# Ledger of designs, part 81: peptides against a protein of PDB entry 4JHK

Target 1, 212 residues: chain A of PDB entry 4JHK
Amino acid sequence: EDYKIQSFDLETQKLLKTALKDPGSVDLEKVSSVIVDQSLKDQVFSREAGRICYTIVQAEAKQTNGSVFRRNLLNRLQQEFKAREETRKRSTQEWVCLVSFICNIFDYLKVNNMPMVALVHPVYDCLFRLAQSDALKNEEEVDCLVLQLHRIGDQLEKMNVQLMDELFNLLRDGFLLQEDLSSMGRLLLLEILEFRAGGWKLSDTAQKYYYS

## One batch from the design tools (peptide; made by RFdiffusion4, then SolubleMPNN)

Design b2_p12_8_s4 (from b2_p12_8, 9 letters changed)
Fold by OpenDDE base, seed 4:
Structure b2_p12_8_s4 (fold): chain B 212 residues (1-212), chain A 12 residues (1-12)
Amino acid sequence: as target 1 above (212 residues)
Amino acid sequence: SEELLEEYLEIF
């Protein structure tokens, strides 16, 4: 199977490839660190990172019945989450990468084909933070918020519909009442409101209207 | 597994 890891140097690529097929032969703590570090720099990679992480978890479980990789991954994720406000203040780009990574781990790192319950509140916390007025005025944060809701909103709602309702109340209020939204930000909020209202689906015509 | 899930209930 193909994994998009060309952004890494050749040595790291080899490390990752080995981790995917023979996790017992590599330092899985190092592997997890590499994946997290890159995910915090590249939002596009964070999607692939989720898939890679799941594959490594499955490979390690099958090979040794171990969970070294997952433990290291989740511990690092916890550390980054706890420092999220500091990260946001330092760099909006790093912050949205962090959110994207957490959301993609939620999306891919299943337990018995179900999302990890422990990740539900952290994901919502990130999305609620993006839904605050000081974040909604930043188009990069709005982009991130809307992107994650498109990707995992339906799954998150199944885990906690009350929190999703509360989140979308904030988004609706932002759309209607916040004065310093960009035109694109306001458009994106409207789109995501419509997206959920339509059962987390959007017609091809509407998709093109909002994003093309 | 449920056992693994329980180990991480307090991570966040």
Scores: peptide ipSAE 0.024, ipTM 0.629, DockQ to the pose 0.773
Fold by OpenDDE base, seed 3:
Structure b2_p12_8_s4 (fold): chain B 212 residues (1-212), chain A 12 residues (1-12)
Amino acid sequence: as target 1 above (212 residues)
Amino acid sequence: SEELLEEYLEIF
């Protein structure tokens, strides 16, 4: 498979390529650190990072029946998650990258073709934080929230419909009652409300209206 | 596997 890793220097690209093919021949802790560090700086990379992580996990399991990479990855995610409020205060950009990365790991790191149950509440915690009034007034945070719900909302709902209902109650209240939303933020909230109401689907006509 | 997943039930 072809992985988009052009943002890394040549040496790091070789490291990642080797990890994908022969994980036992590289330092998997270092590989996990490199992936997490880049994902916390580049939201576009975080989606590709999910695919890369899954491939490495499968390769290691097949090669040695080990889980060193996954353990290091999830331990680092736990550390970043626990510090999420401090990250948000320091940099909105790093905060939305963190949320994006956690959501992409949820999306791609499947066990027996099912989402990791351990990630469900952390993902919801991040989305609920983005749904608070102080976050909804920031267009960058609204963009992140809506993007993640488009990507994994249907999967999350299957894991816990009650939490999803509570989340969307906050989004509906934000759309209707909050006065300091940006015009684009308000538009995106309306779109995601309609997206879920339509069974996590949207017509091409509606997509053009909201995103073109 | 489910056994491997159990190692991460308390990671968050």
Scores: peptide ipSAE 0.025, ipTM 0.647, DockQ to the pose 0.772
Fold by OpenDDE base, seed 2:
Structure b2_p12_8_s4 (fold): chain B 212 residues (1-212), chain A 12 residues (1-12)
Amino acid sequence: as target 1 above (212 residues)
Amino acid sequence: SEELLEEYLEIF
């Protein structure tokens, strides 16, 4: 499996590569910090970060039966989550990166092939925040919201269908009632409403309609 | 595992 880490300097790349193969030989706190930092800057990397994190977790568990990396990762994630409103205020881009990262960690960092229960509420909290009227008027936030729901909505619903219902009530109301949505934002909300209604699936034709 | 998950319930 190849990992996209070209955005890092050579020393950091080496660090990450070593962590993937021999986690016991590196500072896993530093590794986690580096991954989080980059994920907060690059939303595209967030997806890769999830895979990387899972691999490191697996490698450490296999090598030493340890969980140093995961603990550090989640601790840092918690810190960022706690500061999410400040992050949003400072930078919408960083905020959506944070949400993306949290969602991707939820998606990839599974234990016994199950999502971490501890991440369910944080993920929902982020999505609910994106579903508020002040966020829905920002297309960048709508993009993030819809993207995450496409990626993990089905899994998240399985964890708590009641929260998902509540979330989509907000999205429906936003779509129908909020006047300052962009045309694209409104289209995306409609699409995601249909996506869930269709069992978290869309036909290729429908996908083309909404995303071409 | 359930034990592992329990360790992180206090996170967030």
Scores: peptide ipSAE 0.023, ipTM 0.635, DockQ to the pose 0.768
Fold by OpenDDE base, seed 5:
Structure b2_p12_8_s4 (fold): chain B 212 residues (1-212), chain A 12 residues (1-12)
Amino acid sequence: as target 1 above (212 residues)
Amino acid sequence: SEELLEEYLEIF
């Protein structure tokens, strides 16, 4: 399979490719660190990172029955999550990359074909932060929020419908009551409200209206 | 595995 790792130097690309096929021959702590670092800087890679991580986890389990990579990955993810407010203040771009990365890990890094329960609240916490008034006025954060809900909203709701209801109450209030939303931000909030109301689906007509 | 998942329940 091809993975989107062209943003790395050739040596690092080789390291990642080796980790995907022969994880026992590389430093998996270093591999996890490289993936997290790049995911925080590159939004395109951040979307691919979940798939890469899952592949490495499976390869290590098969080869050595080990879990070194997953342990290091989740420990680093915890550190970045705890520092999320500092990250947001420093760089909106890095913040939305972090949220995207956490959501992608939730989406791909499953246990027994189920989402990791430990990631449910961290994901919701990130989405709730994006749903606050100071974030909703920032179009880049609204883009991130709506994108993640499109990707994993149905899965998250199955894990905790009460939190999803609370989240969408905030989004509804933002749409109806917040005065300093951008035109695009307001449009995206309306779309995602409609998306969930329709069972996490959009009609072809609605899809064209919001995204063409 | 479920046993591995148990190790991460308290991480966040």
Scores: peptide ipSAE 0.023, ipTM 0.644, DockQ to the pose 0.763; fails the geometry check

## One batch from the design tools (peptide; made by RFdiffusion4, then SolubleMPNN)

Design b2_p13_3_s1 (from b2_p13_3, 4 letters changed)
Fold by OpenDDE base, seed 4:
Structure b2_p13_3_s1 (fold): chain B 212 residues (1-212), chain A 13 residues (1-13)
Amino acid sequence: as target 1 above (212 residues)
Amino acid sequence: SELDKLIEEEVNA
């Protein structure tokens, strides 16, 4: 199985691989820190970070019935979430990586085979922030928004359909009323509106139109 | 926040 850790140096890769197989033999606080730090810098890794985290959580639970990794991970996640506006101001790239990371934690770090309820509002808060007019004018933020909705929109809607309706009202208004959207941004908003309307599915033809 | 509550539960577990 490929965990997409090629962006790390060899020593860190070894650390992560060990954490995945024998979490009791490594510093899990350090592991969590490394994962979060890299997720804030590399969106490719951030996309898969949730899967990696879940695997480590399960491995630790199985090995020692411990939750050191998860606790440290969630603590760091909360810190980054609280500082999200500062992050956005400092670096759009780090901001979208943060959103991607939070969304992927939501997607993969499940409890009793269900998404963590506590993560629902933080995820929506991030998506709502991306749906504001000052964010919609930035193509990088629109890309992130649409990407996350493609990945976890259906799950999020199941958790809270009212918030999803409110979010998509903003997206519709942005698409129709905002004048400083890029051509691609406007196209992506249209696509995601269509995607949800189609039950979070797109035909192959539509997929090619929007992304090829 | 809900996440804060989750973290507190983890710490107290």
Scores: peptide ipSAE 0.023, ipTM 0.666, DockQ to the pose 0.428
Fold by OpenDDE base, seed 1:
Structure b2_p13_3_s1 (fold): chain B 212 residues (1-212), chain A 13 residues (1-13)
Amino acid sequence: as target 1 above (212 residues)
Amino acid sequence: SELDKLIEEEVNA
């Protein structure tokens, strides 16, 4: 199984591989820190880190019935979430990576096959931040917002439909009223509005229209 | 914070 860890040095790759197979033999706090750090730097990894985290959680549960990794991971996630405005000011790329990571964890790190309730508000807070006027004028942030809504929007709506309605009110206002959107940004907002209205589904013809 | 408590409860559940 390929976990897409080629961006790490060899020593770190070995650490991660060991954590995936024998989590009890490694420092799981260090493993969680490495995963979070790389997720903030690498967009590809930030969008794929959830699968790695889920596997480690399951491996530890099976091996020792422990949850050390999950605890450390969520603690670090909370720290990064609290500092999200500072991260955004420092680097748009790191901010987008952080949002991608949080959404990815929400998507993969389920408890009893259900999303973690504790992550619902942090995810919405990130998406609401991306829906503000100063973020909507930035193509990179719009791309991130729309991508996450495509991936986890239906799950988030099931957790809190009122917040989703409020979020999409902002997106509609941005589409209709904000003048400094890029042409692609405006198109993406329209697409995601229609995507939700269609029950979080997109036809092949619509896919070609908006993304080809 | 309340969020911290919720995370802790979720982790320990």
Scores: peptide ipSAE 0.025, ipTM 0.665, DockQ to the pose 0.751
Fold by OpenDDE base, seed 2:
Structure b2_p13_3_s1 (fold): chain B 212 residues (1-212), chain A 13 residues (1-13)
Amino acid sequence: as target 1 above (212 residues)
Amino acid sequence: SELDKLIEEEVNA
């Protein structure tokens, strides 16, 4: 498979490629660190990171029946999650990258073809934070929130429909009552409300209307 | 980490 790792220097690219093929021959702690660091800087990469991580996890499991990479990855993830409020204060961009990364790990790093139960609450915590009034007024955060819900909303709902209902209550209230939403933010909230109401699906026409 | 432990428990269950 082709992995988008062109943003890294050549040495790091080689490291990542080797990790994907022969994880036992590289420092998997370093690999995890590199992936997390880049994911915190590049939201686009965060999506790719999920796929890369899953591949490395599987490769290591097959090669050595080990879980060194996953352990290091999750340790770092937990650290970043715990510090999420500080990250948000420091940089909205880094914050939304963090959320994106966590959501993508949830999406890709499955166990027995199912989402990790342990990640459900952390993901919801992030989404609930994005659904607060102080976040909804920031278009960058709204973009992130809506994007993640498009990607993993259906899976999250299956894991905990009550939390999803509560989340969307906030989004509906934000859409209806919050005055300092951007025009695009308001549009995106409406779209995601309709998206869920439609069973997490939209017609092509509707998709273009909201995202063209 | 706590998260890792939870994941390990899930994987090994």
Scores: peptide ipSAE 0.025, ipTM 0.679, DockQ to the pose 0.498
Fold by OpenDDE base, seed 5:
Structure b2_p13_3_s1 (fold): chain B 212 residues (1-212), chain A 13 residues (1-13)
Amino acid sequence: as target 1 above (212 residues)
Amino acid sequence: SELDKLIEEEVNA
């Protein structure tokens, strides 16, 4: 199976490939650091990063019954999460990459085929931050919010329906009451409201209207 | 990490 790691230099690509097949032969702390660093810069890669991380976790568990990679990954994730407000102030792009990465880890890195309960509140906290008035006026943040809800909204709701209801109350209020939304931002909020109302699915007609 | 400990507790429970 191939992984999208062409953006790395050849030496790093070799490191990652080795980690995927023979994790016991490489520095897994370094591997986790490389993956997190790139995910915080490239939102597209963060999706692939989730898949890569899951593969490495499984490979290490099978090979050595170890969890060194997961520990380092989650430790770094926690550090970045705690610093999320500073990250947002520094760079909107880095902030949305962080949110995307956390959500992708939630989506791909499951334990016993279930989402990690420990990630539920951190994910919701990020989404609630994106749902605040100062974030909703920024199209880049709205894009991120809506994208994540499309990807993992149904899973998150199963974990905590009360928080999801509260989140969508904020989104509804933003759509109805906030005046400084961009035209695209307003359209995206409407779409995601309809998406959840439809059981986390879009009709063919709606799909064409919003994304064709 | 604190997060890892929480996950380990869930796995072992």
Scores: peptide ipSAE 0.026, ipTM 0.676, DockQ to the pose 0.396

Design b2_p13_3_s2 (from b2_p13_3, 4 letters changed)
Fold by OpenDDE base, seed 4:
Structure b2_p13_3_s2 (fold): chain B 212 residues (1-212), chain A 13 residues (1-13)
Amino acid sequence: as target 1 above (212 residues)
Amino acid sequence: SELDRLIEEASNA
């Protein structure tokens, strides 16, 4: 399996590779910190970080029956989540990276092959924040919102359909009532409304239309 | 469909 870690320096790449294969031989707290820090800077990495984290968790469980990495990862994630409004004000880019990372952790870090229940509300809270009027006017935030819903919307709905309904009520209102949406933003909202209505699936022709 | 309704409403607004 190919892990996208080319954005790290060579020393850090070696650290991560070792963590993936022999987690007991490295400082797993440091590894978790490195992953979170990079995920806040690089959206491409943040969307893939979940796979790396999952592999490390599984490797540690297999090797030592430990959970040091997961514990440190989730603790750091909680800290970043709590500070999300400050992050958003400081940097839209870091904010959307944070959301992407949280969503990927939700997607990949499962317990007994199920999503971690503790992450459901934090994920929804992030998506609801992106669905507010002040966020919908920013195309970068709309891109993030729609991208995450494409990736994990079906899973999130299974966890809490009521919250998903409420979220999409906001998106419908944004599409219909908000005047300062970009043309692309409005198109993306329409697309995601259609995507959910179609059971979280789109035809190939529709995909080409919206994402050509 | 609900989506069609929303599109129509948006177009007529």
Scores: peptide ipSAE 0.017, ipTM 0.415, DockQ to the pose 0.013
Fold by OpenDDE base, seed 1:
Structure b2_p13_3_s2 (fold): chain B 212 residues (1-212), chain A 13 residues (1-13)
Amino acid sequence: as target 1 above (212 residues)
Amino acid sequence: SELDRLIEEASNA
């Protein structure tokens, strides 16, 4: 199984591989820090990091019945989430990577095969931030918003349909009323509006229209 | 916060 860790140096790759198979033999705080740091820099890794984290969590649970990695991961996640506005001001790229990471953790790091309820509102908070007028004018933020909704929108709606309705009211208003959207941004908003309206699916015709 | 609760749960597991 490929965990897409090629962006790390060889020493770090070895550390991660060991954590995946024998978590008790490594510093799991360090592992969690490395994963979060890279997730904030590399969006490709950020959107895949959840699978790595889930595997480490399961490995530690099976090996020692411990939760050291998960605790450290969530502590760091809390810190980054709380500082999200500062991150956004400093770097749009890091901000969208953070959102992608949080959404990916929601998607993969399930408990008893269920989404973690505690992550629902933090995820929505991030998406609502991306749906504000000052964010919608930035194509990179719109890309992130639409990507996350494509990936986990159906799951999020199942957790709280009211919040999803409120979110999409903002997106509809942005599409219709906001004048400083890029042409691509406006197109993406239209696409995601149609995507949800279609039950979080696109017809073949719509797929060709938006992605050909 | 909800995240705080999750962290607490993880710490107690």
Scores: peptide ipSAE 0.026, ipTM 0.696, DockQ to the pose 0.570; fails the geometry check
Fold by OpenDDE base, seed 2:
Structure b2_p13_3_s2 (fold): chain B 212 residues (1-212), chain A 13 residues (1-13)
Amino acid sequence: as target 1 above (212 residues)
Amino acid sequence: SELDRLIEEASNA
């Protein structure tokens, strides 16, 4: 199994590998910090980090019935979430990485095979922020928004259809009314509107149209 | 906040 940790130095890779198999033998606070830090810098990793986190959570639960890693992870996540506007101001790239990471955690860290209810509103808050006019004009933010909705939109809707309706009202308005969207941004909004309308899946025809 | 609640729940688990 490939956990996509090639971006780390060898020492950190060893740390992560050990955390995955023997979490009790490493500093899990440090591990969580390393994962979050890298997720904020590397979008590829941020999209995969949830799987790593899930595995560590499971390993620790099995080994010691502990939750040190999850606690530290969530604490750091809380800090980053609270500071999300400052992060966005400082770096769009770090902001979209943060959103990607939060969504990825939502996707992978399930309880009894269900999403964590406590993450629903934070995820929606991030997506709503991406759906604001000042964000929709930035293609990087639109890319992130659409990507997350592709990945977890169906799950989020099941958790709160009202918020999803409100979110997509913003996306529709952006698509129809916002003048400073990039051509690609507008196309992506159209695609995601169609994606949801199609039951969170693309028809073969739509797949060919948007991604051939 | 919801995250605060989540952290508390995780800490007590």
Scores: peptide ipSAE 0.029, ipTM 0.703, DockQ to the pose 0.597
Fold by OpenDDE base, seed 3:
Structure b2_p13_3_s2 (fold): chain B 212 residues (1-212), chain A 13 residues (1-13)
Amino acid sequence: as target 1 above (212 residues)
Amino acid sequence: SELDRLIEEASNA
């Protein structure tokens, strides 16, 4: 297994590698803090963060039957989620990083190979916020919304199809009725509408059209 | 809070 942690300094990389293999030998609170902090600054890392978190959780469970890492991770996640509106007002970048992180935790940190039910509404809350008119006019927020739906939309729909229908009603309205969308934002909304309509799949031809 | 429940479950594992 190879984990993409090149964005960290060498010392932190060693810490993470040790946590992945021997979680009992490191401060798991510190490890969780490092992962969350980086995920809130780098949206690209948040995808890898999900895999890293899952591996550490499994390793700790196997080694000590403990859950210290998961507890610390979720505590921090709860704090950031509660403050999401303040975060959005302060920094769009930090806000979209937060959404990305929450979605990737939902995607990777499964229990008994199933999504954590407790994360369903928080994830939808974030996506609904991104689907509001004041967010749709910001291309960075649209990018985030569409990216998450590509990654976990099919899983979320299985958990609650009614909420997904309501969300996509907002996206259709945004595409058809909102006048201050960027050109790229409008294109992305159209693509994601087609993506879901096609059963969360996209043909190679369509992929080339939207993302060449 | 659903997140509170999740945290409690994690702490009890």
Scores: peptide ipSAE 0.027, ipTM 0.718, DockQ to the pose 0.585

Design b2_p13_3_s3 (from b2_p13_3, 4 letters changed)
Fold by OpenDDE base, seed 1:
Structure b2_p13_3_s3 (fold): chain B 212 residues (1-212), chain A 13 residues (1-13)
Amino acid sequence: as target 1 above (212 residues)
Amino acid sequence: SELDKLIEEAVNA
């Protein structure tokens, strides 16, 4: 699904476009706030926001050698992360959008072509939360968990294989032992277990089995 | 996508 910038009002569209081209001419704190706010409300945007953030970071670095946007973005992200349990209680949708967003930022917002080490534990913390029994019974949370692991699981494992092993122990236990999983949830857990076991790849046969 | 266009435009500016 393609994201449409027209989902923003005209003023916000202009703000984002200007931030991409001339970041020094806009309030980058406001830009970061807008991006985070929209990422919490729009699942499609939450999965795409990393690219725009990375572009703004690069633009600012080239223009002023500054990092105001990244600093503001990460500060706001940290605030939302700290409040994640309250967010989850208030809105499952916002919670999964938050997870999607933080994972997307991890995926795209590289520093010197390397993953941001500071995001590793926050990402794992979110995934571990999704792997708890109370979350695994919710298909929307399972969808989010599995999607993120498909997107960035291999990168995360490279950063910390021990945490990944622990996470997948929980997922295996959930698959085998938890009684109140939805049928789809159970299928998704099985699929992701096999996905990692296959080196974060699915065979053509497996693709057909799960997605055809 | 529209977002891709915006990013590409910014990167190439």
Scores: peptide ipSAE 0.073, ipTM 0.779, DockQ to the pose 0.031
Fold by OpenDDE base, seed 5:
Structure b2_p13_3_s3 (fold): chain B 212 residues (1-212), chain A 13 residues (1-13)
Amino acid sequence: as target 1 above (212 residues)
Amino acid sequence: SELDKLIEEAVNA
């Protein structure tokens, strides 16, 4: 399989390629650090990072029955999650990258084709933070919120319907009551409300209206 | 936290 790692230098590309094929021969702590660092800077890469992480986890399990990479990855995620408010204050861009990365790990890093239960509440915590009034006024945060709900909303709802109901109560209130939403932000909130109401899918008519 | 539990599970696996 081909992975989108052209943004790294040649040495790092070799490191990542080796980790994907022969994880026992590389420093997996370093590999995890490189992947997380890049994911916190590039939201597009964070999607690919989820797939890469899953592949490395599977490769290490098959090769050595080890879990060094997963352990290091999750440790780093915990550190970043704990510092999420400081990250948001420092840089909205880094904050939305963090949320995107956590959501992508939830989406890709599955066990027996099921999401890791321990990631459910951290993901919801991030989405609830994006649904607060001070975040909804920022289009970058609304973009991130709506994107993640499009990607993993149906999976999250299956894990905890009550939390999803509470989240969408906030989004409804934001759409109806908040005065300082951007035009695009308001449009996106309406779209995602409709998206869930339609069973996490859009009709052809709605798709044309919002995205054409 | 939930992530702490996940890490503990990974360490003990």
Scores: peptide ipSAE 0.028, ipTM 0.711, DockQ to the pose 0.535
Fold by OpenDDE base, seed 3:
Structure b2_p13_3_s3 (fold): chain B 212 residues (1-212), chain A 13 residues (1-13)
Amino acid sequence: as target 1 above (212 residues)
Amino acid sequence: SELDKLIEEAVNA
């Protein structure tokens, strides 16, 4: 579904709108903080935030040739990534939101139209964590894992095919050997295994579903 | 969506 900016309070809406159109007139550190905070609490926003961030980055570059927003964003992401195990223990929802956000930033925030190399290992680390047996038994974590692989799996594989092979070895083992998977979890694992085997190609319907 | 419109306007400005 399309994200509604009305999910924010009125003041935050104005802040984000201004950051998009006139980034030089707002506190870009505050903007980055707001985006990260909301992404950790709202799953829908966490999957949409990359587009917003990319737009702000481009606007700032064009207006002032600056990179204040991107720097603050990445610094905050690094902090949240380092604390990911604590986040997972506290709240599964916040954990999957964090993963979704990091993957979404990887997907949309390109540098010179290229994926950010610095995000490759952090993304894989998150996906490997979701592929562990203690995570695979949780349907919410499986949903997150499979969703990210549908969205950015092909790009990640291009960056490091060895890590992708290792990741999918874990997923195959989980599908075949793990006994405490939910019915839906098992179906999702099978689907993503077949998806990669098919060359990461999305049908028109699937494309709309994941990138509407 | 409204967000899409905002992004489009910003990108094309």
Scores: peptide ipSAE 0.072, ipTM 0.785, DockQ to the pose 0.030
Fold by OpenDDE base, seed 4:
Structure b2_p13_3_s3 (fold): chain B 212 residues (1-212), chain A 13 residues (1-13)
Amino acid sequence: as target 1 above (212 residues)
Amino acid sequence: SELDKLIEEAVNA
């Protein structure tokens, strides 16, 4: 299985590979730190990090019945989440990487095959931030918002349909009322509105229209 | 539907 760790140096790749197979033989706090740090810099990795994390969690649980990795990961995640507004001001790129990472953790890091309830509000908070007027004018943030909703929107809605309704009210208003959207941004908002209305699915024809 | 209206407005704008 490809865990998308090519962006790390060889020594770190070795560390991660060992963590995936024999978590008891490595410093799992260090592993969690490395994963979070890289997720904040590399958008490709940030959207794949959840799968890596889940595998490590399962490996540790199986090997030692421990949860050291998960504990450290979630603690670091909470710290980054709390500082999200500062991160956004410092770097849009790091901000969208953070959102992507949080959403990916939500997507993959299941407990008893269910999403972590504790992550629901943080995920929605990130998406609501991306749905504000000052964010919608930035195509990079719109791209992130729409991408995450494509990936986990159906799951999030199952967790809290009221918040999803409120979020999409903002997106509708942005589409209709905001004047400084890019052409692509406006198109993406329309697409995601259609996507949800269609039960979080698009026809092949529609997919080609919006993303070809 | 509301979505249909939005689509029409976008196409005809």
Scores: peptide ipSAE 0.016, ipTM 0.337, DockQ to the pose 0.013

